Peptides against a protein of PDB entry 3EFO. Designs and how they scored, part 68

Target 1, 262 residues: chain A of PDB entry 3EFO
Amino acid sequence: SQLADLYKSCETDALINFFAKSAFKAVLHQPLKVIREILVNQTAHMLACYRKNCASPSAASQLILPDSMKVLPVYMNCLLKNCVLLSRPEISTDERAYQRQLVMTMGVADSQLFFYPQLLPIHTLDVKSTMLPAAVRCSESRLSEEGIFLLANGLHMFLWLGVSSPPELIQGIFNVPSFAHINTDMTLLPEVGNPYSQQLRMIMGIIQQKRPYSMKLTIVKQREQPEMVFRQFLVEDKGLYGGSSYVDFLCCVHKEICQLLN

## One batch from the design tools (peptide)

Design b1_p28_2_s4 (made by RFdiffusion4, then SolubleMPNN; from b1_p28_2, 11 letters changed)
Fold by OpenDDE base, seed 4:
Structure b1_p28_2_s4 (fold): chain B 262 residues (1-262), chain A 28 residues (1-28)
Amino acid sequence: as target 1 above (262 residues)
Amino acid sequence: TSSVALDMSLPREELEEQVDAILDEYLA
């Protein structure tokens, strides 16, 4: 059917780009609450239509996602929790305006990364490998107190350090003896010159090369106040300012789908 | 048409496991 073909061809990244731009445009003339509601409704309608017209019969308790949209709810939730659509005290009005404008011009790849950051466990780096470490899910549950993680969303880059990060790695990256000695006010990594430092810098460079904007580096220590900003980029988690966890969002979407079909 | 089904009636932990499987596949 034409509808089936449509769903097969409709990729999540393109949809999110479209929805983001539409929503961010609407910010200028509609309340944020209304915009968020519209996005949820649109998501529910899209998935309800699929279930009704394209999917095989299934129990009402099941949420059915076409393969092309298997992660659409994830990204939609990320969009809903973005500072442009969900105001956060730590984000200035100017910053929100700036991000809004940037997204309005982003391509599909850029917006995808912007809404769902890349989170890399760099503490597992093989200095002999040219490959980037495999990304992990953007959730606190995937962090380790013993780990060091690099997060990038195309605009910002964070280096997160667990409270129990290996002193050897700390020394390798920052040339300081311990976690306590790390200066989080720095925006550039020191040129320590050891293989690990060089590899990390290379990785950061690779990430930067793929993006049109120069990403500012923020060093984040676990359990320090600035970590709160970092946690907002863990987009699968429950937000501090009214944003749902991904699972909670799925429940919400499913409920709306059921209401539409029942 | 190929699709993914999440059983939303499952306990939270099991639902999370299903979600994890999907997202892990995406990240792979």
Scores: peptide ipSAE 0.575, ipTM 0.942, DockQ to the pose 0.927
Fold by OpenDDE base, seed 3:
Structure b1_p28_2_s4 (fold): chain B 262 residues (1-262), chain A 28 residues (1-28)
Amino acid sequence: as target 1 above (262 residues)
Amino acid sequence: TSSVALDMSLPREELEEQVDAILDEYLA
């Protein structure tokens, strides 16, 4: 059927790009609350339609996602929590305007990364391997006090350091003896020249490669004030300013779908 | 048309596990 073909052809990354641009355009003429509600409604309607017309019968307690949209709710939640749609006091009006304009011109790949950052556990690096570490979920639950993580969303790059980060890694990256000695005002890593430093720099280079914008590096220490900014990029978590966790968002969407189908 | 089903009646932890499996697959 035409409808079935539509769902098969839909790509989450393309949908998010479309919804983001539509929403960000609407910011100029509609209240943010209304825009967010529309996005949730559109998500629910799309999934309700699939369940009704394309999916096999299932229990009402189940949330049915077509394969092409299996991660759509994740990205939609990220969109809803973006500073353009959900105002944050630490984000200036100018910054929001800037981000809005950037997204309006982003391609599918760029917007995908922008809304759901790449988070890499660089403390797991094997200096003898040319392989990049696998990305982890953008959640605090995937961080560790003993870990060092690199986060990138195409516009910003963060190096997050756990309070118990290995001194040898700290020495390798910063050429300082301990966590306390790390200068977070730095925007560039020192060229220490050891294998670990070189590998990290290579990874950063790969991440920066093919990205249209130069990402500024921010060094973040766990439990310091600037970490609050970093945590806003952990997009699956509950936001500080009203954003839902991903699971909470799924519950919300499911509830709305049920209402539509009753 | 293949689909994924999440049982929303499950305890939070189990639901999170199902979600994790989906997202891990996507991120892998």
Scores: peptide ipSAE 0.579, ipTM 0.943, DockQ to the pose 0.939; fails the geometry check
Fold by OpenDDE base, seed 5:
Structure b1_p28_2_s4 (fold): chain B 262 residues (1-262), chain A 28 residues (1-28)
Amino acid sequence: as target 1 above (262 residues)
Amino acid sequence: TSSVALDMSLPREELEEQVDAILDEYLA
C-alpha cells in the first residue's frame, strides 16, 4: 500500500531533524512542557497509524515499530532530553540559545550526531588497522573502569578515562606514567609520537572531518566533577533533570498508542 | 512491511534485554 511504502521511506535521521527544528522553533512561542507533550503525541500518532493500517494483527501488549523507525524512539527521547527542551541549571541561557540556533541550521547528518553522539572505545585500538573502532551505545553500561572512550557530538569531544585505565595507554596518549598525572585542563593532546598516539589523533581527525565546527576537546577523569557533564551525553540513560531512560520512554509511547487505538 | 515487535508485558529486565538486542543491531 501507499501508506506502507511511506513508512518504508521514512528515515529516522530525517524525521528527527524535522522534529528538532519544529520543536526548537516552537520554543519561542510555547512552553517547554507543551512542546515535549506534542513530540510524544506525534511519535505515538505515527506509530499508532502504522499499527492500525500497516502492521499485521498483534497483541495489544506489543509495541510495533516499522523497520525504518526501529530507533526513532531512541532519537526522540534524546531530543526530549536536550537542554533546549529540558532546562538544566548548569547550562546557561546563552548556551541553550546557541545550541538552538545551531540545530535550526543543521543538516540531517549533523543533527543525528548532535542528538546521539558517537562513543568509541579507544582502548581497543589496533594500531595496525586504519579502521575506526566500532562505536558503542551511549550509556554508562557500556563504559568500563579499565577503558578509555572518545565521545563526539559534532560540537564537543570528550576523552573519558576510567580510573583503572591501562598505564601503557595513558603513557601512549599523554606521556605520563599514571592516571593521576593526567592534566585535565589541556584542550589538546600532546604530540607523543608513538603509533598509538598517532592513530588516536588520526581518528580524531576523521571525526572532525566534514563537521562544520571545530570540536573542543575535554579530558575527563572518571569520578571527577567534570564527569557529570560528560554523563549528560550518555543519552540513553535516565537524565538527572527529568529525562527518562529509553525503556521508560518506550513504555510511555506504548501507553499512549494504546489510548489512541482503544 | 517488515517490523519489530517488543513485548511490553515482559518483566523490566527481559524487556531491557530485547531493547538492547535491537539497539545493538542498529546503533552499533
Scores: peptide ipSAE 0.580, ipTM 0.942, DockQ to the pose 0.868; fails the geometry check
Fold by OpenDDE base, seed 2:
Structure b1_p28_2_s4 (fold): chain B 262 residues (1-262), chain A 28 residues (1-28)
Amino acid sequence: as target 1 above (262 residues)
Amino acid sequence: TSSVALDMSLPREELEEQVDAILDEYLA
């Protein structure tokens, strides 16, 4: 069917780019609450239409996602929790305005990274490999106190260090003997010159490549105040300021779909 | 058309596992 073909042709990254720009434009003329409601409704309507017209019959308890949109809800949830649509006390008006303007000019690849950051387990680096470590889900559940993680969203770069991160890696990266000695005020990693440091710098370079903006590096120590800012980039988790976890969002969308079809 | 079905009636833990599988596939 024509509808089936349409859904096959839809790509989540393109949809999110479209919805983000539409929503961010609407911020100037509509209340944030209304914009968020519209986005949820649009998501539910698209999926309800698919279920009604394209999907095989299934139990009402099932949430049916076309392959092209299998991760649409997670990105939509990220959009809904963005500081432009969900104001956060720690984010200034100027910063929100800046992000809004940036997104309005972003291509599909840029917006995808912006809404769902890349989170890399740096502690698993193979210094002999030229490949980037496999990204992990942007959730606290994927972090470890023994780990070191690099997060990037195209605008910001964070190096998160667990309280029990290996001293040898800390020394390799920062040239200090322990976690306690790490200075979080620095915005650049020292050029220590060992293979691990070189590999990390290479990775950071690769991430920075093809990005239109230079990402500022923020070093974050677990259980220190700046970690709260970092946690806001763990976009699958429940937000501190009204955002839902991804699973909770799925439940919300499913409920709305059921209401539309019943 | 190929689709993914999530059983929303499942216990939270099982639902999370299904979601994880989908998202892991996307990130891989």
Scores: peptide ipSAE 0.578, ipTM 0.942, DockQ to the pose 0.947

## One batch from the design tools (peptide)

Design b1_p29_1 (made by RFdiffusion4)
Fold by OpenDDE base, seed 1:
Structure b1_p29_1 (fold): chain B 262 residues (1-262), chain A 29 residues (1-29)
Amino acid sequence: as target 1 above (262 residues)
Amino acid sequence: EEEEFEEEFEEHIEELDEEVEETLEEEAE
């Protein structure tokens, strides 16, 4: 059908950029609660329309998404959980204003990365390969106490280290004997000069080259206080201040779709 | 009935998550 073709041609990244800019503009004139409700309703209506007009009959328990919109809910949840729309108390008014202004000027690619960070398992690096490691879902469930992960959202870069991260890798990256010796006040990695250190620096360089802003590096140790800031970028998890997990959001959207079709 | 619905939905979400993971990995590249 013509409608099915429309959904197939839809670019989720462009939609998220549009919704973000529209919502962030509306913040100046409408209550945050109303804006969030509108975004949820728009998501549900779009998906309900697809189910009604394009999808084959299925069980009520199944959420059917078009291929072009499979990631729409996850990005929409990220938008809803952004500090501009949630007004998280740990974020200053100035920071919220700054982020709002940044998003208002972002292109599609920049906004996509901003709302859903890239999380890379760098402990799996093959020093002989020029390929970047495959990104993992932004959830604590994908982290490992034995792992080292690099997170980037176009504005910030975090190097997260598990409490049981390999001493060999720690020495390779930081030139220190153990996890306890890592200085988290560093904003630059030392130039150790071994293949692993060089590969990591190359990866960081590749990530930075595609972005208009210089990302400050923050070193994060698991179970230390600064990890709380890092966890806020695990956007699929439940938020500390009213933000839903991705799964909970999907359930909410599904229920709303069912109500619309009923 | 509500518990059965939630269980069936959770199973479906697990399957969908695998597809979403592949898509997100492609978009990150």
Scores: peptide ipSAE 0.098, ipTM 0.663, DockQ to the pose 0.682
Fold by OpenDDE base, seed 4:
Structure b1_p29_1 (fold): chain B 262 residues (1-262), chain A 29 residues (1-29)
Amino acid sequence: as target 1 above (262 residues)
Amino acid sequence: EEEEFEEEFEEHIEELDEEVEETLEEEAE
């Protein structure tokens, strides 16, 4: 059907950019609660329309997402959890204003990365490969205490280290004997010069080259205080300041879809 | 980057669907 074709041609990245800019413009004139409700409603309506008109009948318990919009909910949740729309007192007005302005000027690619960061398992690096490791879902469930992860959202870069990170990797990256010896006040990785360090630096360079802004590096140890900041970028998890997990959001959307179709 | 994200998402979509279904079932009880 013509509708099916329309949905197939839908670009989620463009949509989220549009929704983000629209919402961030609206915050100046409308209550945040209303904006959030509109975004959720729009998401539900789009998906409900697709289900009604394009999808084959399925069990009511199943959330049917078209391929073109499969990732829309996750991005939408990320948008809803952005400090601009949450407006928590823990975040300064200046920070919210800053992020608002940034997003208002972002292109589609930048906004995509901004709302859903790249989370890379650095501990899986093959020093013989020039390929970037496959990104993982931005959730604590994808982290490992034995792992080292690089997170980037176009503005910030985090190197997260599990409490049980391999000493060999720690030494390779930081030239220190153990996790405890890592200085988290560093904003630059030391030039250790081994292949692993070089590859990591190369990866960081590649990530940086794709972005218009210089990303500040923050080294984060698991279970230390700065990890709280890092966890805010695990956008699929429940937010520290009241944002829903992706699962919770999907449940909400699903319920709304069902209501629209009943 | 979008393709990479989509691929990763697709790899985990089945797991996610199961989690959602489980959550929905728990909420319905």
Scores: peptide ipSAE 0.021, ipTM 0.550, DockQ to the pose 0.038
Fold by OpenDDE base, seed 5:
Order: C-alpha cells, then structure tokens, then sequence
Structure b1_p29_1 (fold): chain B 262 residues (1-262), chain A 29 residues (1-29)
C-alpha cells in the first residue's frame, strides 16, 4: 500500500531530529508535561496507524513496528529523557539551555548520535582488523566487569573500564600495571605505542573525525563516582531522575496503541 | 491480567531485540 511504502521510506534518524527540534522549540511556549504527552501520543499514533493499515493481524500482546521505525521508540525515549524535557533541578538552567541550543543546530546524524550514543566494546578489538567493533546497546546489561567500553555521543567520549578489566589491556592503554593505577583525571590517553593503543587511538580518531565538536575524553572506572555520570548515557536503562527504561517506555506506548485501536 | 500482559509483552520485546540491535548497529556505522 501507499502507506506501507511511506513507512518503509521513513528514516527514524530524520524523524527523531524533527521531533527533537520541534519539542525543544516548543519548550519556550508550552509546559514540559504537555510536550512529553504530545511526543508519546505522536509515537503511539504513528505506530497504531501502521499496525492498522500496514501490518497483518496479530495478537494484542505483539508490538508490530515497521522496519524503518523499529528504533523510533528507543530514540523517542531518549528524547523524553533528555535534560531539556525532564527539567530536573539537579540540572542547571544553563546546561539545559546549552543542550537545547546544540540540538537545535544539529543535523540528522549528529542528533542521532547525541540521543543514542555509540557504545563500543573495545576489549574485543582485533588488532589486525581495521574495522570498528560492533556497537552494543546502550544498557548496563551489555557492560562487563571484564570489559572496556568506549562511549561517544558526539559531545562526550567516555572510556569505561570494568573492575576486572584485563591487566594486559590496561597496560596496553595506560601503561600502568593495574586498574587501581589508572588516573581518571587524565583527559588524553598516553602514547604507549603498542598495537592495541594505536588501534584504540585510531578508533577514537575515526569517531572524532565524523563529528563537528571535539569530544573530551573522560576515563571512568566502574564503581567509582564518575560512573554515575557515565550511566546517564546508557539511555536504554532507567533514568536516574525519573526517565523510563526503553522497555518501560515500550510498554507504555503499547498500551496507548491498544487504546487507540479499540 | 495486566501483569500477564506485561510479561507477554516483555517476552515479545526480547524477540525484537535482535532486530533492533541489528538496526541500531547499522545506523551507527
């Protein structure tokens, strides 16, 4: 159908960019609660429309998403959890204003990365490969105490280290003998010169080259205080300040869809 | 009934995770 074709042609990244900018513009004139409700309703309506007009009949418990919109809910949840729309007192007005302005000027690719960071398991790096490791979902469930992960959202870059990170990798990256010896105040990786270090630096370089802003590196040790900041970028998890997990959001949207279709 | 619905839905979400993950990975490249 024509509608099915439309949904197939729809790009989620462009859509989320539009919603983000629209919402952030609306913040100036409408209550945040209303904006959030509109975003949820729009999401539900779009998906309900697809289900009604494009999808085959299915059980009520099934969530049917078009391929082009499969990731729409996750991005929408990320948008809803953004400090601009949450407006928690823990976040300064200046920070909210800053992020709002940034997003208002972001292109599609930038906003995509901003709302859903790239999380790379760098402990799995094949030193012989020139390819980036496959990104993992931005959730704590995808982290490993034995792992090392690089997170980038176009503005910030984090190197997260599990408490049980391999000493060989720690030495390879930081030239220190153990996790305890890693200096988290460092904003630049040392030039150790081994293949692993070089590859990591290359990866970081590739990520940086694609972005208009210079990303500051923050080294994060698991179970240390800075990890709390890092966890805010695990956008599929439940937010610290009242944001829903991705799963919770999907459940909410599904309920709304069912109500619309009844 | 609501709890049963949520459980069924969660199971369905888990089934979709692979597809979503693939999509997110593709978008990240």
Amino acid sequence: as target 1 above (262 residues)
Amino acid sequence: EEEEFEEEFEEHIEELDEEVEETLEEEAE
Scores: peptide ipSAE 0.025, ipTM 0.562, DockQ to the pose 0.606
Fold by OpenDDE base, seed 3:
Structure b1_p29_1 (fold): chain B 262 residues (1-262), chain A 29 residues (1-29)
Amino acid sequence: as target 1 above (262 residues)
Amino acid sequence: EEEEFEEEFEEHIEELDEEVEETLEEEAE
């Protein structure tokens, strides 16, 4: 059907960019709660329409997402959890205003990365490969105490180190003997010169080259206080200030879809 | 009822993990 074709041709990245800019514009005229409700409602309506008009008959309890929009809920949840739409006490008014303005000027690719960061398992890095490690989902469940992860959202870059990260990798990256010796105040990795260090720097360079803004690097040790900031970028997890996990969000959307279809 | 939905969604997320990760990477470029 024409509708099915429309949904198949839907570009999630463009939709998220549109919704983000629309919502962030609306912040000037409407309460945040209303904006969030509208976004959830729009998401539910789109998915309900697909299920009604494009999907085969199924049980009401089944979640059916079109292939082209399978990732839409993920990004919508990220948008809803952004400090512009979900105010957090640790975020100043100026910072919120700044982020709003940034997003208003972002292209499709930039906004996607901004809302859903790239999280790379650096500890699995193959020094003989020129390919980037496969990104993992932005959730604590995908981290490992034995791992080292690089997170980037186009504005910030974090290097997260598990408490049990391999000493040989620590030595390779920082030229120090152990986790305890890593200085988290630095914003640049040392030029150690070994293949692993060079590969990591190359990866960071590739990530940076795709972005219009210089990303500040923050070194984060697991279980230290600054990790709390890092965890806010694990966008699929439950937030501290009313932000839902991805699973919780899907449940919410599903309930609304059912209400629309019944 | 909520527990049933959560279980279903968790299973769905697991099934989509690879596809989602690939799509997220592509759209982030």
Scores: peptide ipSAE 0.019, ipTM 0.565, DockQ to the pose 0.335

Design b1_p29_1_s1 (made by RFdiffusion4, then SolubleMPNN; from b1_p29_1, 16 letters changed)
Fold by OpenDDE base, seed 2:
Structure b1_p29_1_s1 (fold): chain B 262 residues (1-262), chain A 29 residues (1-29)
Amino acid sequence: as target 1 above (262 residues)
Amino acid sequence: SLEQFLKELEENIEKLLEEIDKVLAERAK
């Protein structure tokens, strides 16, 4: 059907860009609560319409998403959890204003990365390979205490170190003997010069390429206070300030869809 | 690559959806 074709042609990244800019524009005129409700409703309505008109009959309890929009809820939840749409006192007005302005000027590719960061397992790097490691889902469940991860969202870059990260990798990256010796106040990696360090720097360079903004590097140790900031970028997890996990959001959307179809 | 990541993401989401369906089914009882 024409409707089915419409859903198939729908690009999630474009939609998220549109929703983000629309919502961030609306912040100037509408309460945040209303904006969030609208976004959820729009998501539910779109998916409900698909289920009703395009999807094959299935159990009511089953959430059916079109292939082109399977990840839409993921990004929508990320949008909903963005500081611009949160009225928490812990978030400064300046930060909200800053991010709002940034997103308002972002293209589709930039906003995609902004709302859903790349999380790369650096500890799995093959120094003989020029390929980037496969990104993992932005969730605490994908982290490892023995691992080292690089997170980037186009504006910020984090290097997260597990408490049990390999000393040899720490030495390779930071030229220090242990996790405890890593200085988290550093915003630049040292020029160690070994293959691993060079590869990491190369990866960081690739990530920085074609991005309009220079990403500041933050080194984060697991279980230290700055990790709390890092965890906010694990967008599939429950937010610190009341944001839902992706699973919770999907459940919410599913319930809303069911209500719409009743 | 980004494309590969997205494919994997979709696959993971599919698995997640199955899990969610089960959870919702249980809650509906």
Scores: peptide ipSAE 0.028, ipTM 0.562, DockQ to the pose 0.037
Fold by OpenDDE base, seed 3:
Structure b1_p29_1_s1 (fold): chain B 262 residues (1-262), chain A 29 residues (1-29)
Amino acid sequence: as target 1 above (262 residues)
Amino acid sequence: SLEQFLKELEENIEKLLEEIDKVLAERAK
């Protein structure tokens, strides 16, 4: 059917870009609560419509999504948790305004990265490979106290270090003997010159080259105060200020779909 | 039953999460 073709041709990234810009425009004249409700309802209605018109009958417990929309909920949740739509006390009005304006001008590729960052386990780097490590889910559950992770969202770059990060890697990256000696005030990695350092710098360079804005590097130690800022970029986790985890959001959407169809 | 419903929901969510992992991995290349 024509409707089925429409859903099959949908692109999640384009939809998220559209919803983001629409919502961020609406912030100027609508309450945040209303905007969030509209986004959730739109998501539920789209998916319910697909299920009704394109999918075979299934149990009420099943959430059927078209292939092109499989990742729509996760990005939608990220949008809903953005500081523009979900105010956070630690975010100034100026910063919120800045982010809103940035997103309003972002292309599809930029917006998807902005809402769902890349989280790379760089402690697994193979110095003999030019390939980027596979990104992991943006959740605390994917972090390791023994690991080192690079997070980038097109605007910010974080290097997160577990409390039990290997001293060898610390030495390789920072040229210091231990975790305690790492200076978190630095915004640039030292040019240590070893293969691991060079590889990391290359990866960071590749990530930066693909983005229109220069990303400031922030070094984050696990369990230190600045980690709280970093954790806000773990978008699949439950937020501190009312943002749902991805799992909770899926449950919410599923419930609404069921209500629409029953 | 409610128990069956929750179980099926969890399984469905898990499948979606797996697909997300694939997409994210591809984007990181």
Scores: peptide ipSAE 0.026, ipTM 0.589, DockQ to the pose 0.651
Fold by OpenDDE base, seed 1:
Structure b1_p29_1_s1 (fold): chain B 262 residues (1-262), chain A 29 residues (1-29)
Amino acid sequence: as target 1 above (262 residues)
Amino acid sequence: SLEQFLKELEENIEKLLEEIDKVLAERAK
């Protein structure tokens, strides 16, 4: 059917970009609560329409998503949790205004990275390979105390160190003997010159080359205070200020879809 | 039963998450 073809041809990144800009424009004239409700409603209606008109009959317990929109709820939840739509006390008015303006001018490629960061397990780097490591889901559950992760969203870059990260990697990156000796005030990695350090710098360079803005590097140690800022970018987790985990959001959307179809 | 319904829903979500993992991994390239 034409409807099925429409859903198959949908571009999630373009839709999210559109919804983001529309919502961020609406914040000037509408309450945040109303905007969030509209976004959830639109998500549910789109998916309900697909289920009704395109999907085979299934049990009520099944959440059916077309391939083209498989990740739509993921990004929608990220949008809903953004500081522009969900006010957070730790974010200043100026910062919120700045982010709003940035998104209003972002292209599709930039906005998708902005809402869902790239999280890379750099402790798994193969120094003989020029390929980027496979990204992991942006959740605390995907982190490891023995690991080192690089997070980037096009505006910020974080290097997260687990409390039990390998000393040899720490020495390779920072030229210090242990986790405790890492200086988190630095915004640039030292030029150590070993293969691992060079590989990491290359990866960071590749990530930066794809983005229009220079990303400031923040080094974060697990269980230190600055980690709280880093955790805000783990977008699939439950937010501190009313944001849902992705799983909870899916359940909510599913419930609403069922209500629409009954 | 409600319990069975919730269990089936959970299983469905887990399968979906596995698929999303693949999609996100591909997008990261």
Scores: peptide ipSAE 0.041, ipTM 0.619, DockQ to the pose 0.744
Fold by OpenDDE base, seed 4:
Structure b1_p29_1_s1 (fold): chain B 262 residues (1-262), chain A 29 residues (1-29)
Amino acid sequence: as target 1 above (262 residues)
Amino acid sequence: SLEQFLKELEENIEKLLEEIDKVLAERAK
């Protein structure tokens, strides 16, 4: 059907960009609670309409999403959990205002990365390959205490190190003998000069070159206080101060859809 | 029952998440 074709042609990234800008404009004049409710309702209505008009009959417990919109709830949850829409005490008013303004000017590609960061397992790097490692889901469940991960969202870059990160990698990256010796106050990686360090720097460079904003590097050690900031970018996990996990959000949306279809 | 519904929902969500994993992995390349 024509409607089905329309849904198939929808791009999640474009929708998220639109919703983000609309919501971020609305925060100046509407309560955050209202904005969040509108976003959830819009999402549910869109998906309910698709199910009603485009999908085959299915059990009530089944969540059917068009291929082009399967990740819409993921990104929508990320939007809802953004500091602009969720007031977090640890984030200054200036920072919130700054991010708001940035998003208002972002294109579709930029906003996509902004709301859902790239999380790269750099401990699996092949120094002989120029390819970026495959990103993993932005969740603690995808981290490893033995791993080292690079997170980037176009504005911030984090290098997260597990407590059991291989000493050889730590030495290769930081030129220190152990995890305990890593200085998290540094914002630049040392030029160690080994292949692994060079490859990592190259990857970081590639990521940076693709983005319009300069990303400051933050070194994060697992279980240290700064990790709390890093965890805010694990957008699929349960957030602080009212943020939901993606799973919880998905359940919420599903229930809303079911209610709309009754 | 509500319990049965929730159980089925969880199963369906898991399947969906697997599909989403593939999509997100592809997007990040």
Scores: peptide ipSAE 0.028, ipTM 0.599, DockQ to the pose 0.743

